# Peptides against a protein of PDB entry 5KEZ, part 17

Target 1, 320 residues: chain A of PDB entry 5KEZ
Amino acid sequence: NVAIYNPFRPWWERYQPVSYKLCTRSGNEDEFRNMVTRCNNVGVRIYVDAVINHMCGNAVSAGTSSTCGSYFNPGSRDFPAVPYSGWDFNDGKCKTGSGDIENYNDATQVRDCRLTGLLDLALEKDYVRSKIAEYMNHLIDIGVAGFRLDASKHMWPGDIKAILDKLHNLNSNWFPAGSKPFIYQEVIDLGGEPIKSSDYFGNGRVTEFKYGAKLGTVIRKWNGEKMSYLKNWGEGWGFVPSDRALVFVDNHDNQRGHGAGGASILTFWDARLYKMAVGFMLAHPYGFTRVMSSYRWPRQFQNGNDVNDWVGPPNNNGVI

## One batch from the design tools (peptide; aimed at target 1 W11 L115)

Design b1_p12_4_s3 (made by RFdiffusion4, then SolubleMPNN; from b1_p12_4 with S9I N11H)
Fold by OpenDDE base, seed 4:
Structure b1_p12_4_s3 (fold): chain B 320 residues (1-320), chain A 12 residues (1-12)
Amino acid sequence: as target 1 above (320 residues)
Amino acid sequence: SLPDWREYIRHK
């Protein structure tokens, strides 16, 4: 991914890929392979946060400022380490003036235009699908158990399916023969927009952002809500089917006040309430649970915004 | 079609 130095190595640089090389702030491919092996050997499975909707931001300077030193040129859509070129992006497909998503009520914009400037891959192209599948298959062959698909809302479900159909079975050294990767898709659906979580059920599980938002409201005792109202928690609250849901109290985005849930989202900053929420989540059978492991950062609020929301996990001069 | 790997284990 791109190496950003202003601010200094923010967490979100990870979501700006310039290659599919397993070479990041966390280590190189050999180290990753070693970690996956060691984890698998003790029954801990690895699920990769796969950023496949886009490459880096369109405004990032061309060069070799990346975690593996790969050259890239956002301006010309040149990512030779893949390789991608101008033919592999949706520049001509997006019809907005800015090239970015401008209206989230336009599903076509949401999927064909750039998410906040991130160069949008043309996932309709088999070439692009194959390059992504190659990346994911490499990980599968290393021994990962599945994937979180980042920004799935911004990809056509059929394109995702086409990629998934190219995936290998899981590594039989650790998984039963014929096993398929566990897939969960990040889709923000709180209602009111045309793209629905149900659009993605055919590909795997989806993130249920209503979960954290509503649970936060209840535990915070907002709007007169009570814990007793959680008796029909899950589908009874309008959430997706349990077997399609990945549930969580918070994620890295809404922990920082971004994305779905707003102020209702509970985080470790509210320790007692957060423990209550996480405890309830783990005790309740609805959905597949994800527990957040985060970190404290020096929050500095200016005009209601944390100017340090970019701060990544504890690191040694950028190396995690 | 086969489900994901978790369907093959006792504890999911």
Scores: peptide ipSAE 0.162, ipTM 0.695, DockQ to the pose 0.022
OpenDDE base, seeds 1, 2, 3, 5: peptide ipSAE 0.091, 0.121, 0.044, 0.045; ipTM 0.650, 0.680, 0.730, 0.765; seed 3 fails the geometry check

Design b1_p12_4_s4 (made by RFdiffusion4, then SolubleMPNN; from b1_p12_4, 4 letters changed)
Fold by OpenDDE base, seed 5:
Structure b1_p12_4_s4 (fold): chain B 320 residues (1-320), chain A 12 residues (1-12)
Amino acid sequence: as target 1 above (320 residues)
Amino acid sequence: SLPDWRFYIRHR
């Protein structure tokens, strides 16, 4: 991915890929393979956060400032380490003046335009699908158990399906023969927008962001909400079917008050309430649960926003 | 609903 130095190595640089090389601040491919092996050998499975909707931001300077030193040129859409070129992006499909998503009530914009400047891959193209599938299949070969598909809301479900259809069975060294990768898709659907979580049910599980938002409200006792109301928690609260739901109290985004988070989201900053929420989540039989493990950073609020929400995990001069 | 984190990073 792109190495960003202003601010200094923010967490979100990880979501600006310039190649599919397994060569990042976390380590190289051999180290990753070793980790996956060690984890699998003790029954811990690895699910990769796969960034496949886009490459890096359009405004990032061309060069070799990347975690593996690969050259890239956002201006010309040149990512030779893949390789991608200008033909592999949705620039011509996006009809907004900026080239970015401007209206989230326009599903076409949401899927065909750049997510805040991130170069939007033309996932309709078999070539692009294949390059992504090759990346994911390489990971499957290494021994990962599945994937979180980042920014799935911004990809056409059919394009995702086309990629998934290219995926191999899981590595039989650790998984039963014929096992398929576990897929969960990041889709923010709190209602009121045209793109729905149900659009993606065919590809795998989806993130249920209503879960954390509503649970936070209840645990916080906002608006007279009571724990007893949680008796029909899940589908009874209007959430997606349990077998399609990936649920969580918070994630890295809404932990920072971004997007679908809102003030109701409980985090480790609200220690007691957070433990209650996580405990409830783990005890209640709705959805596939995900527990957050994060880090503390020096929050600095200005006008209600943490100006340090970019801060990445603890590191030594950029080295994790 | 609000856009995801990437919006806030880009447009704050």
Scores: peptide ipSAE 0.082, ipTM 0.827, DockQ to the pose 0.143
OpenDDE base, seeds 1, 2, 3, 4: peptide ipSAE 0.061, 0.078, 0.079, 0.082; ipTM 0.813, 0.828, 0.836, 0.836; seeds 3, 4 fail the geometry check

Design b1_p12_5 (made by RFdiffusion4)
Pose (drawn by RFdiffusion4):
Structure b1_p12_5 (pose): chain A 320 residues (1-320), chain P 12 residues (1-12)
Amino acid sequence: as target 1 above (320 residues)
Amino acid sequence: GSASDPRKASHH
């Protein structure tokens, strides 16, 4: 991924890919393979956060400011370490004047245009689908059990299916024959938009962002909500079917208060209420549960938004 | 140059 130095090494630089080499601030390919093997050998699975909608920001300076020193040039769309060229991006397909996503009532531009200027991969091309599949198959053979598909709302459900069609079965040393990767797609669907999370049920599960937003408001006793109202918690509140939901109280993104749910999301900062919300979630049968494990940062709210929400993991001059 | 800030769309 791009090594971003202003601000200093933000957590979200990891969502701006430069190549598919397994080489990050978390470690190299040897350390990654070692982790996956050791965890599988004790029966704990690894799920990978797959950033496949885009490469890095279009305004990032060319050079080798990358976590493995790979060269890249966003202005010329040259990512030779993959390789990707200008033919591999949606510049000609997007119809907005800016080339960015401008209107979320237009389902097409949400898919074909740049998300906040991130270079949008042409996922309809077999070559691009093959390069992504090659990356995910490399992970599958190492032994990962599934994927979180980042920014799934900005990918066509069919393009996702075309990529998944190319995946190997899970490593037969650890998983039964014919096992398929566990897919959960990150789609923020709070209603009122043309894109529905149900559009993605053919590919795997989806993140149910309504879950934590509603649970936070209820436990905080905001907006007239009471815990007694949780008697019919689940699809009774308009959530996706339980067998398609990946649920959580907070995630790495919305724990910073700017996300789906804003200030209602309970986090480790609200430890007493947070424990209660996690407890309710873990006790209730709805959904497959994910628990957050975080790091502290110097929160500094100005106008209800944290100006330090970009701060990366604990580090000494960028080394985690 | 500048990096794109994806947090700007973290509510859609």

Design b1_p12_5_s1 (made by RFdiffusion4, then SolubleMPNN; from b1_p12_5, 5 letters changed)
Fold by OpenDDE base, seed 5:
Structure b1_p12_5_s1 (fold): chain B 320 residues (1-320), chain A 12 residues (1-12)
Amino acid sequence: as target 1 above (320 residues)
Amino acid sequence: GSASDIGKAWTF
């Protein structure tokens, strides 16, 4: 991915790929392979956060300032390490003036335009699908158990399906022959927008962001909410079917206060309430549960916004 | 909303 130095190595640089090389601040491919093997051998499965909707930001300077030193040129849409070129992006499909998503009530914009400047891949193209599938298949062959598909709301469900149809069975050294990768898709659907979580049920599980938002409201006792109201928690609260839901109290985005759920989201900053929420989530049978492991950072609020919400995990001068 | 997906490109 791109190496960003202003601010200094923010967490979100990880979501700006310039290649599909397994070469980042987390380690190299050999180290990753070793980790996957060791984890599998003790029954711990690995699920990769796959960033396949986009490449890096359009405004990033061309060059070799990336975690593996690969050359890239956002201006010309040149990513030779893949390779991608200008033919592999949705620049011509997006009809907004900025090239970015401007209206989330326009599903076409949400899927064909750039997410906050991130170069949007033309996932309708078989070539692009194949390059992504090759990346994911390499990971499958290494021994990963499945994937979180980042920014799934910004991809057409059919394009995702086309990619998934190209995937190998899981590595038979650790998984039963014929096993398929576990897929869960990041879709932010709190209602009020045209793109729905149900659009993606055919591809795998989806993130249920209503879960953390509503649970936070209840535990905080906002709007007269009571714990006893959780008696029909899950589908009874309008959430997606349990067998399609991946649930969580918070994630890296919304624990920073500006993501889906807003101020209702409980985090480790609210230790007691957070433990209550996580405990409830783990005790309740609804959905597939995900527990957050995060870190403290020097929060600095200005006009209600944390100006340090970019801060990544603890590191030694950029080295994790 | 639109703010829910922000963060992957903080400064641009």
Scores: peptide ipSAE 0.082, ipTM 0.810, DockQ to the pose 0.155
OpenDDE base, seeds 1, 2, 3, 4: peptide ipSAE 0.066, 0.064, 0.086, 0.075; ipTM 0.799, 0.802, 0.811, 0.810; seeds 1, 3 fail the geometry check

Design b1_p12_5_s2 (made by RFdiffusion4, then SolubleMPNN; from b1_p12_5, 7 letters changed)
Fold by OpenDDE base, seed 4:
Structure b1_p12_5_s2 (fold): chain B 320 residues (1-320), chain A 12 residues (1-12)
Amino acid sequence: as target 1 above (320 residues)
Amino acid sequence: GAAADIGKAWTF
């Protein structure tokens, strides 16, 4: 991914890929292989956050400022480490004036235009699908158990399916023969938009952002909400089917007030309420649970926004 | 309303 130095190595640089090389702030491929092996050997499985909707931002300077030194040129859509070129992006398909998503009520914009300037890959192309599948299959071969598909809302479900159909079975050294990768898709669906979580059920589980938002409201006792109302928690609250849901109290985005959930989202900053919410989540059978492990940073709010929301995890000169 | 993980592209 791109290496950003202003601000200094923010967390979000990880979501601006320039290659599919396993060479990042966390280590190189050999170190990753070692970790996966050690984890698998003790029954801990690894699920990779796969950024496959896009490459880096269109405004990032061309050069070799990347975690593995790979050259890239956003202006010319040149990512030779893959390789991708101008033919592999949706520039001509997106019909907005800016090239960015301008209207989230237009599903075609959401999927064909750039997410806040991130160069949007043409996932309709078999070439692009194959390059992504190669990346994911390499990870499967290493021994990962599955994937979080980042920005799935911004990809056509059929394109995702086409990629998933190219995936190998899991590594038989640790998984039963014929095992398929565990897939969960990040889809922000709080209602009110044309793209629905149900559009993606065929590909795997989907993030249920209503979960954290609603639970936060209840635990905070907002709007007269009571714990007794949780009697029919899950599908009874309008959430996706349990077998399609990945649930969480917070994630890295809404922990910072971004994405979905608003002020209702509970985080470690509100320790007591957060522990209550996480405890409830783990005790309740609805959905596949995900527990957030985060860190403190020096928050500085200006006009309701934390100007330091870019701060990444504890690191050694940018290396985690 | 519109919801996106906009934190991914704060470079802009």
Scores: peptide ipSAE 0.103, ipTM 0.830, DockQ to the pose 0.121
OpenDDE base, seeds 1, 2, 3, 5: peptide ipSAE 0.084, 0.097, 0.117, 0.100; ipTM 0.815, 0.828, 0.838, 0.828; seeds 3, 5 fail the geometry check

Design b1_p12_5_s3 (made by RFdiffusion4, then SolubleMPNN; from b1_p12_5, 5 letters changed)
Fold by OpenDDE base, seed 3:
Structure b1_p12_5_s3 (fold): chain B 320 residues (1-320), chain A 12 residues (1-12)
Amino acid sequence: as target 1 above (320 residues)
Amino acid sequence: GSASDIGKAATF
């Protein structure tokens, strides 16, 4: 991915890829392979956060400032380490003046235009699908168990399916023969927008952002909410079917006030309430559970916004 | 407002 130095190595640089090389702040491919092997050997499975909707931001400077040193040029849409070129992006397909998503009530914009300037891949092209599948299959071969698909609401469900249909079975050294990768898709659906979580049920599980948002209001006792109201928690509260839900109290975005849920989201900053929420989530049978492991950073609020929300995990000069 | 992970930014 792109190496950003202003601000200094933010967490979100990981979501701006310039290649599919397994060479990042966390280590190189050999180190990753060794980690996956060691984890699998003791029954711990690895699921990769796969960034496949886009490459890096359109305004990032061209050059070799990347975690693996690969050259890239956002201006010309040149990513030779893949390789991608201008033919592999949706620039001509997006009809907004800026090239970015301007109206989230237009599903076509949401899927064909750039998310906050991130160069949008033409996932309708078999070439692009194949390059992504090759990346994911390489990970499957290494021994990962599945994937989180980042920014899934910004991809057409059929394009995702086409990629998934190219995937190999899991590595038989650790998984039963014929096992398929576990897939869950990040889709932010709190209602009010045309793209729905149900559009993606056919590809795998979907993130249920209503879960953390609503649980936060209950635990905080906002608006007279009581824990007794959780008697029909899950589908009874309007959430997606349990067998399609990936649930969580918070994630890396909404613990920073981004994404979905707003002020209701409980985080480690409110330790006691957070433990209550996580404990409830783990005890309740609804959905597939995910527990967040995060870190403290020096929050500085200006006009209601944390100007240090970019801060990444503890590191040594950018290396985790 | 729009529901997206606004933590992703081009350069911010």
Scores: peptide ipSAE 0.104, ipTM 0.821, DockQ to the pose 0.123
OpenDDE base, seeds 1, 2, 4, 5: peptide ipSAE 0.093, 0.103, 0.103, 0.099; ipTM 0.814, 0.820, 0.820, 0.819

Design b1_p12_5_s4 (made by RFdiffusion4, then SolubleMPNN; from b1_p12_5, 5 letters changed)
Fold by OpenDDE base, seed 3:
Structure b1_p12_5_s4 (fold): chain B 320 residues (1-320), chain A 12 residues (1-12)
Amino acid sequence: as target 1 above (320 residues)
Amino acid sequence: GSASDISKAWTF
């Protein structure tokens, strides 16, 4: 991914890829292989956050300022480490004046235009699908158990399916023969927009952002909410079917006030309430649970916004 | 701001 130095190595640089090489702030490919092996050997499975909707931002300067040193040129859509070129992006398909998503009520824009400047990959092309599948298959062969698909809302479900259909079975050294990768898709659906979580049920589980948002209001006792109202928690509250839901109290986005949920989201900053929410989530049978492990950072609020929401995990000069 | 997280799209 791109190496950003202003601000200094923010967490979100990880979501601006310039290659599919396994060289990042976390380590190199050999170290990753070693970790996966050690984890699998004790029954801990690895699921990779796969950023496959886009490459880096269109305004990032060309050069070799990347975690693996690979050259890239956003202006010319040149990512030779893949390789991608201008033919592999949706610049010509997007019909907005800016090239960015301008109207989230237009499903075509949401999927074919850039997410606030992030270069949007042409996932309709078999070449692009194959390059992504190659990346994911490399990880599968290393021994990962599955994937979180970042920004799935911005990809056509059929394109995702086409990629998934190219995937290998899991590594038989640790998984039963014929095992398929576990897939869950990040889809922000709080209602009111044309793209629905149900559009993606055929590909795997989806994130249920209503879960953390609603649970937060109940635990906080907002709007007269009571714990007793959780009697029909899950589908009874309008959530997706349990067997399609991946649930969480918070994630890296909404704990910083971004994404879905707003102020209702409980985080480690409110330790007591957060423990109550996480405990309830783990005790309740609805959905597949995900527990957040985060860190404290020096929050500085200006005009209601934390100007330090970019701060990544504790690191040694950018290396973690 | 529930449609997406803008943080990942920063181009600094």
Scores: peptide ipSAE 0.095, ipTM 0.829, DockQ to the pose 0.123
OpenDDE base, seeds 1, 2, 4, 5: peptide ipSAE 0.088, 0.092, 0.090, 0.093; ipTM 0.822, 0.828, 0.826, 0.826; seed 2 fails the geometry check

Design b1_p12_6 (made by RFdiffusion4)
Pose (drawn by RFdiffusion4):
Structure b1_p12_6 (pose): chain A 320 residues (1-320), chain P 12 residues (1-12)
Amino acid sequence: as target 1 above (320 residues)
Amino acid sequence: ATARGNDYAKKK
């Protein structure tokens, strides 16, 4: 991923890929393989956050400011370490004047245009699908059990299916024969938009962002909500079917208060109420549960938004 | 660029 130095090494630089080499601030390929093997050998699975909708920001300076030293040039669309060229991006397919996503009532541009200027991969091309699949198969054979598909709303459900069609079964040393990767797609669907999370049920589960937003408001006793109203918690509140939901109280993104749910999202900063919300979630049968494990940062709210929400993991001059 | 990085979390 791009090594971003202003601001200093933000957590979200990891969502701007430069290549598919397994080489990050978290470690190299040897350390990654070692982790997956050790965890599988004690029965704990690894799920990978797959950033496949885009490469890095179109305005990032060319050079080797990358976590493995790989060269890249966003202006010329050259990512030779993969390799990707200008033919591999949606510049000619997007219809907005800016080339970015401008209107979320238009389902097409949400898919074909650049998300906040991030170079949008042409996922309809077999070559691009093959390069992504090669990356995910490398992970599957190492032994990962599934994937979180980042920014799934900005990918066509069919393109995701075409990529998943190319995946190996899970490593037969640890998983039964015919086992398939566990897929959960990040789609923020609070209603009122043309894209529905149900459009993605063919590919795997989806993140249910309504879950934590509603639970936070209820536990905080905001907007007239009471815990007694949780008697019919689940699809009774308009959530996706339980067998398609990945649920959580907060995630790495919306724990910073800017996300789906804003200030209502309970986090470790609200420890007393947070424990109650996690407890309710873990006790209730709805969904497959994910628990957040975080790091502290110097929060500094100005106008209800944290100007330090970009701060990366604890580090000494960028070394985690 | 930073603004767009921050917006990535808000708009995805």

Design b1_p12_6_s1 (made by RFdiffusion4, then SolubleMPNN; from b1_p12_6, 7 letters changed)
Fold by OpenDDE base, seed 1:
Structure b1_p12_6_s1 (fold): chain B 320 residues (1-320), chain A 12 residues (1-12)
Amino acid sequence: as target 1 above (320 residues)
Amino acid sequence: LAQRLRDYGVKK
């Protein structure tokens, strides 16, 4: 991914890829392979957060300022480490003046235009699908069990399916022959927009962002909400079917006040209430549960906004 | 209200 130095190595640089090489501040490929092997040997499975919707921001300076040292040029859409070129992006497909998503009520913009300036890959192209599949298959062959698909809302479900259809079976050293990768898709659907979580049910599970948002409101006792109202928690609250839901109290985005949920989201900053929410989630049978493991950073609020929400996880690997 | 408010540090 791109190496950002202002601010100094933020968490979000990890979501701006310039190659599919496995060398980041988290480690190199050998270290990753070692970790996957050790985890699999004790029954702990690995699911990779796969960023396949886009490459880095269009305004990032060209050069070799990346974790693997790969050259890239956002201006010319040149990512030779893949390789991608200008033919592999949706620049000509997006019809907005800025090239960015301007109207989230237009599903075509949401999927064909740039997410906040991130160069949008042309996933309709078999070449692009194949490059992504090769990346994911490399991970499968290493021994991962599945994937979180980042920014799935911004990809056409059919394009995702086309990629998934190219995936290998899981590594038979640890998984039964014929096992398929576990897929869950990040789709923010709180209602009111044309793109629905149900559009993606055919590809795997979907993140249910209503879960953390509503649970936070109840636990906080906002608007007269009571725990007794959780009697029909799950589908009864308008959530997606249990067998399609991946549920969580918070994620890295809404923990920082970004995205879905707003101020209702409970985090480790409110330790007591957070433990209550997580405990309830683990006790209740609805959905596939995900528990957050995060870190403390030096929050600094200015006008209601944390100006240090960019701070990444603790890291002593400053070489790359 | 857009349901994708994420900060990727991209210059606008």
Scores: peptide ipSAE 0.149, ipTM 0.828, DockQ to the pose 0.125
OpenDDE base, seeds 2, 3, 4, 5: peptide ipSAE 0.050, 0.170, 0.213, 0.165; ipTM 0.762, 0.830, 0.838, 0.832; seeds 3, 4, 5 fail the geometry check

Design b1_p12_6_s2 (made by RFdiffusion4, then SolubleMPNN; from b1_p12_6, 9 letters changed)
Fold by OpenDDE base, seed 4:
Structure b1_p12_6_s2 (fold): chain B 320 residues (1-320), chain A 12 residues (1-12)
Amino acid sequence: as target 1 above (320 residues)
Amino acid sequence: LAERLRNYGVNK
């Protein structure tokens, strides 16, 4: 991915890929392979956060400022380490003046235009699908158990399906023969927008953002909500079917005040309430649970926004 | 309102 130095190595640089090389702030491919092996050997499975909707931001300077030193040029859509070129992006497909998503009520914009300037891959192309599948298959062959698909809302479900159909079975050294990768898709659906989480059920589980938002409201005792109302928690609250839901109290985005849930989202900053929420989540059978492991950073609020929301996890001079 | 409001530092 792109290496950003201003601010110094922010967490979000990881979500701006320039290649599919397993060479990042966390280590090289050999180290990753070693970790996966060691984890699998003790029954701990690895699920990769796969950033496949886009490459890096359109405004990032061309060069070799990347975690593996690969050259890239956002301006010309040149990512030779893949390789991608101008033919592999949705520049001509997106019809907005800016090239970015401008109207989230337009599903076509949401999927064909750039997410906040991130170069949008043309996932309709078999070439692009295959390059992504190759990346994911390499990980599968290493021994990962599945994937979180980042920004799935911004990809056509059929394109995702086409990629998933290219995936190998899981590595038989650790998984039963014929096992398929576990897929969960980041889709923000709180209602009111045309794209629905149900559009993605055919590909795997989806993130249920209503979960953390509503649970936060209840735990905070907002709007007259009571814990007793959680008796029909899950589908009874309008959430997706349990077998399609990945549930969580918070994620990296809304922990920083971004995205879905707003102020209702509980985080470790509110330790007592957070523990209550996480405890409830783990005790309740609805959905597949995800527990957040995060860190503290020096928050500085200006105009209601944390100017240090970029701060990544504890690191040694940028190396995690 | 659009709910997909994330910031990956692209426009910073």
Scores: peptide ipSAE 0.210, ipTM 0.837, DockQ to the pose 0.136
OpenDDE base, seeds 1, 2, 3, 5: peptide ipSAE 0.158, 0.188, 0.184, 0.168; ipTM 0.828, 0.835, 0.833, 0.826; seeds 1, 3 fail the geometry check

Design b1_p12_6_s3 (made by RFdiffusion4, then SolubleMPNN; from b1_p12_6, 10 letters changed)
Fold by OpenDDE base, seed 4:
Structure b1_p12_6_s3 (fold): chain B 320 residues (1-320), chain A 12 residues (1-12)
Amino acid sequence: as target 1 above (320 residues)
Amino acid sequence: LAERLRNLGVNK
């Protein structure tokens, strides 16, 4: 991915790929293989956060400032380490003036335009699908158990399906023969927008962002909500079917006040309430649970926004 | 309101 130095190595640089090389702040491919092997050997499975909707931001300077030194040129849509070129992006398909998503009530914009300037891959193209599948298959062959698909809301479900149909079975050294990768898709659906979580059920599980948002409201005793109302927690609250839900109290985005859930989202900053929420989540059978492991950073609020929300995990001069 | 709001600093 792109190496950003201003601010200094933010967490979000990880979500700006310039190649599919397994070479990042966390280590190289050999180290990754070693980790996957060691984890699998003790029954811990690895699920990769796969960034396949986009490449890096359109405004990033061309060059070799990347975690593996690969050259890239956002201006010309040139990512030779893949390789991608201008033909592999949705620049011509997106009809907004900025090239970015401007209206989230327009599903076509949401899927075909750039997410906050991130170069949007033309996932309708078999070439692009195949390059992504190759990346994911490489990970599968290493021994990962599945994937979180980042920004799935911004990809057409059919394009995702086309990629998934190209995937290998899991590595038989650790998984039963014929096992398929576990897929969960990041889709923010709190209602009110045309794109629905149900659009993605055919591909795998979907993040249920209503879970953390509503649970936060209840635990905080907002809007007259009571714990007793959790009696029909899950589908009874309008959430997706349990077998399609991946549930969580917070994620890295809404932990920083970004996106779904707003101020209702509970985080480790409110330790007692957070423990209550996480404890409830783990005790309740609804959905597939995900527990957040995060870190403290020096928050600095200006006009209600943390200007240090970019701060990544503890590191040694950029190396995690 | 758009629910997908992420500050990735790509255009800053």
Scores: peptide ipSAE 0.077, ipTM 0.819, DockQ to the pose 0.136
OpenDDE base, seeds 1, 2, 3, 5: peptide ipSAE 0.036, 0.061, 0.059, 0.036; ipTM 0.781, 0.815, 0.811, 0.754; seed 3 fails the geometry check

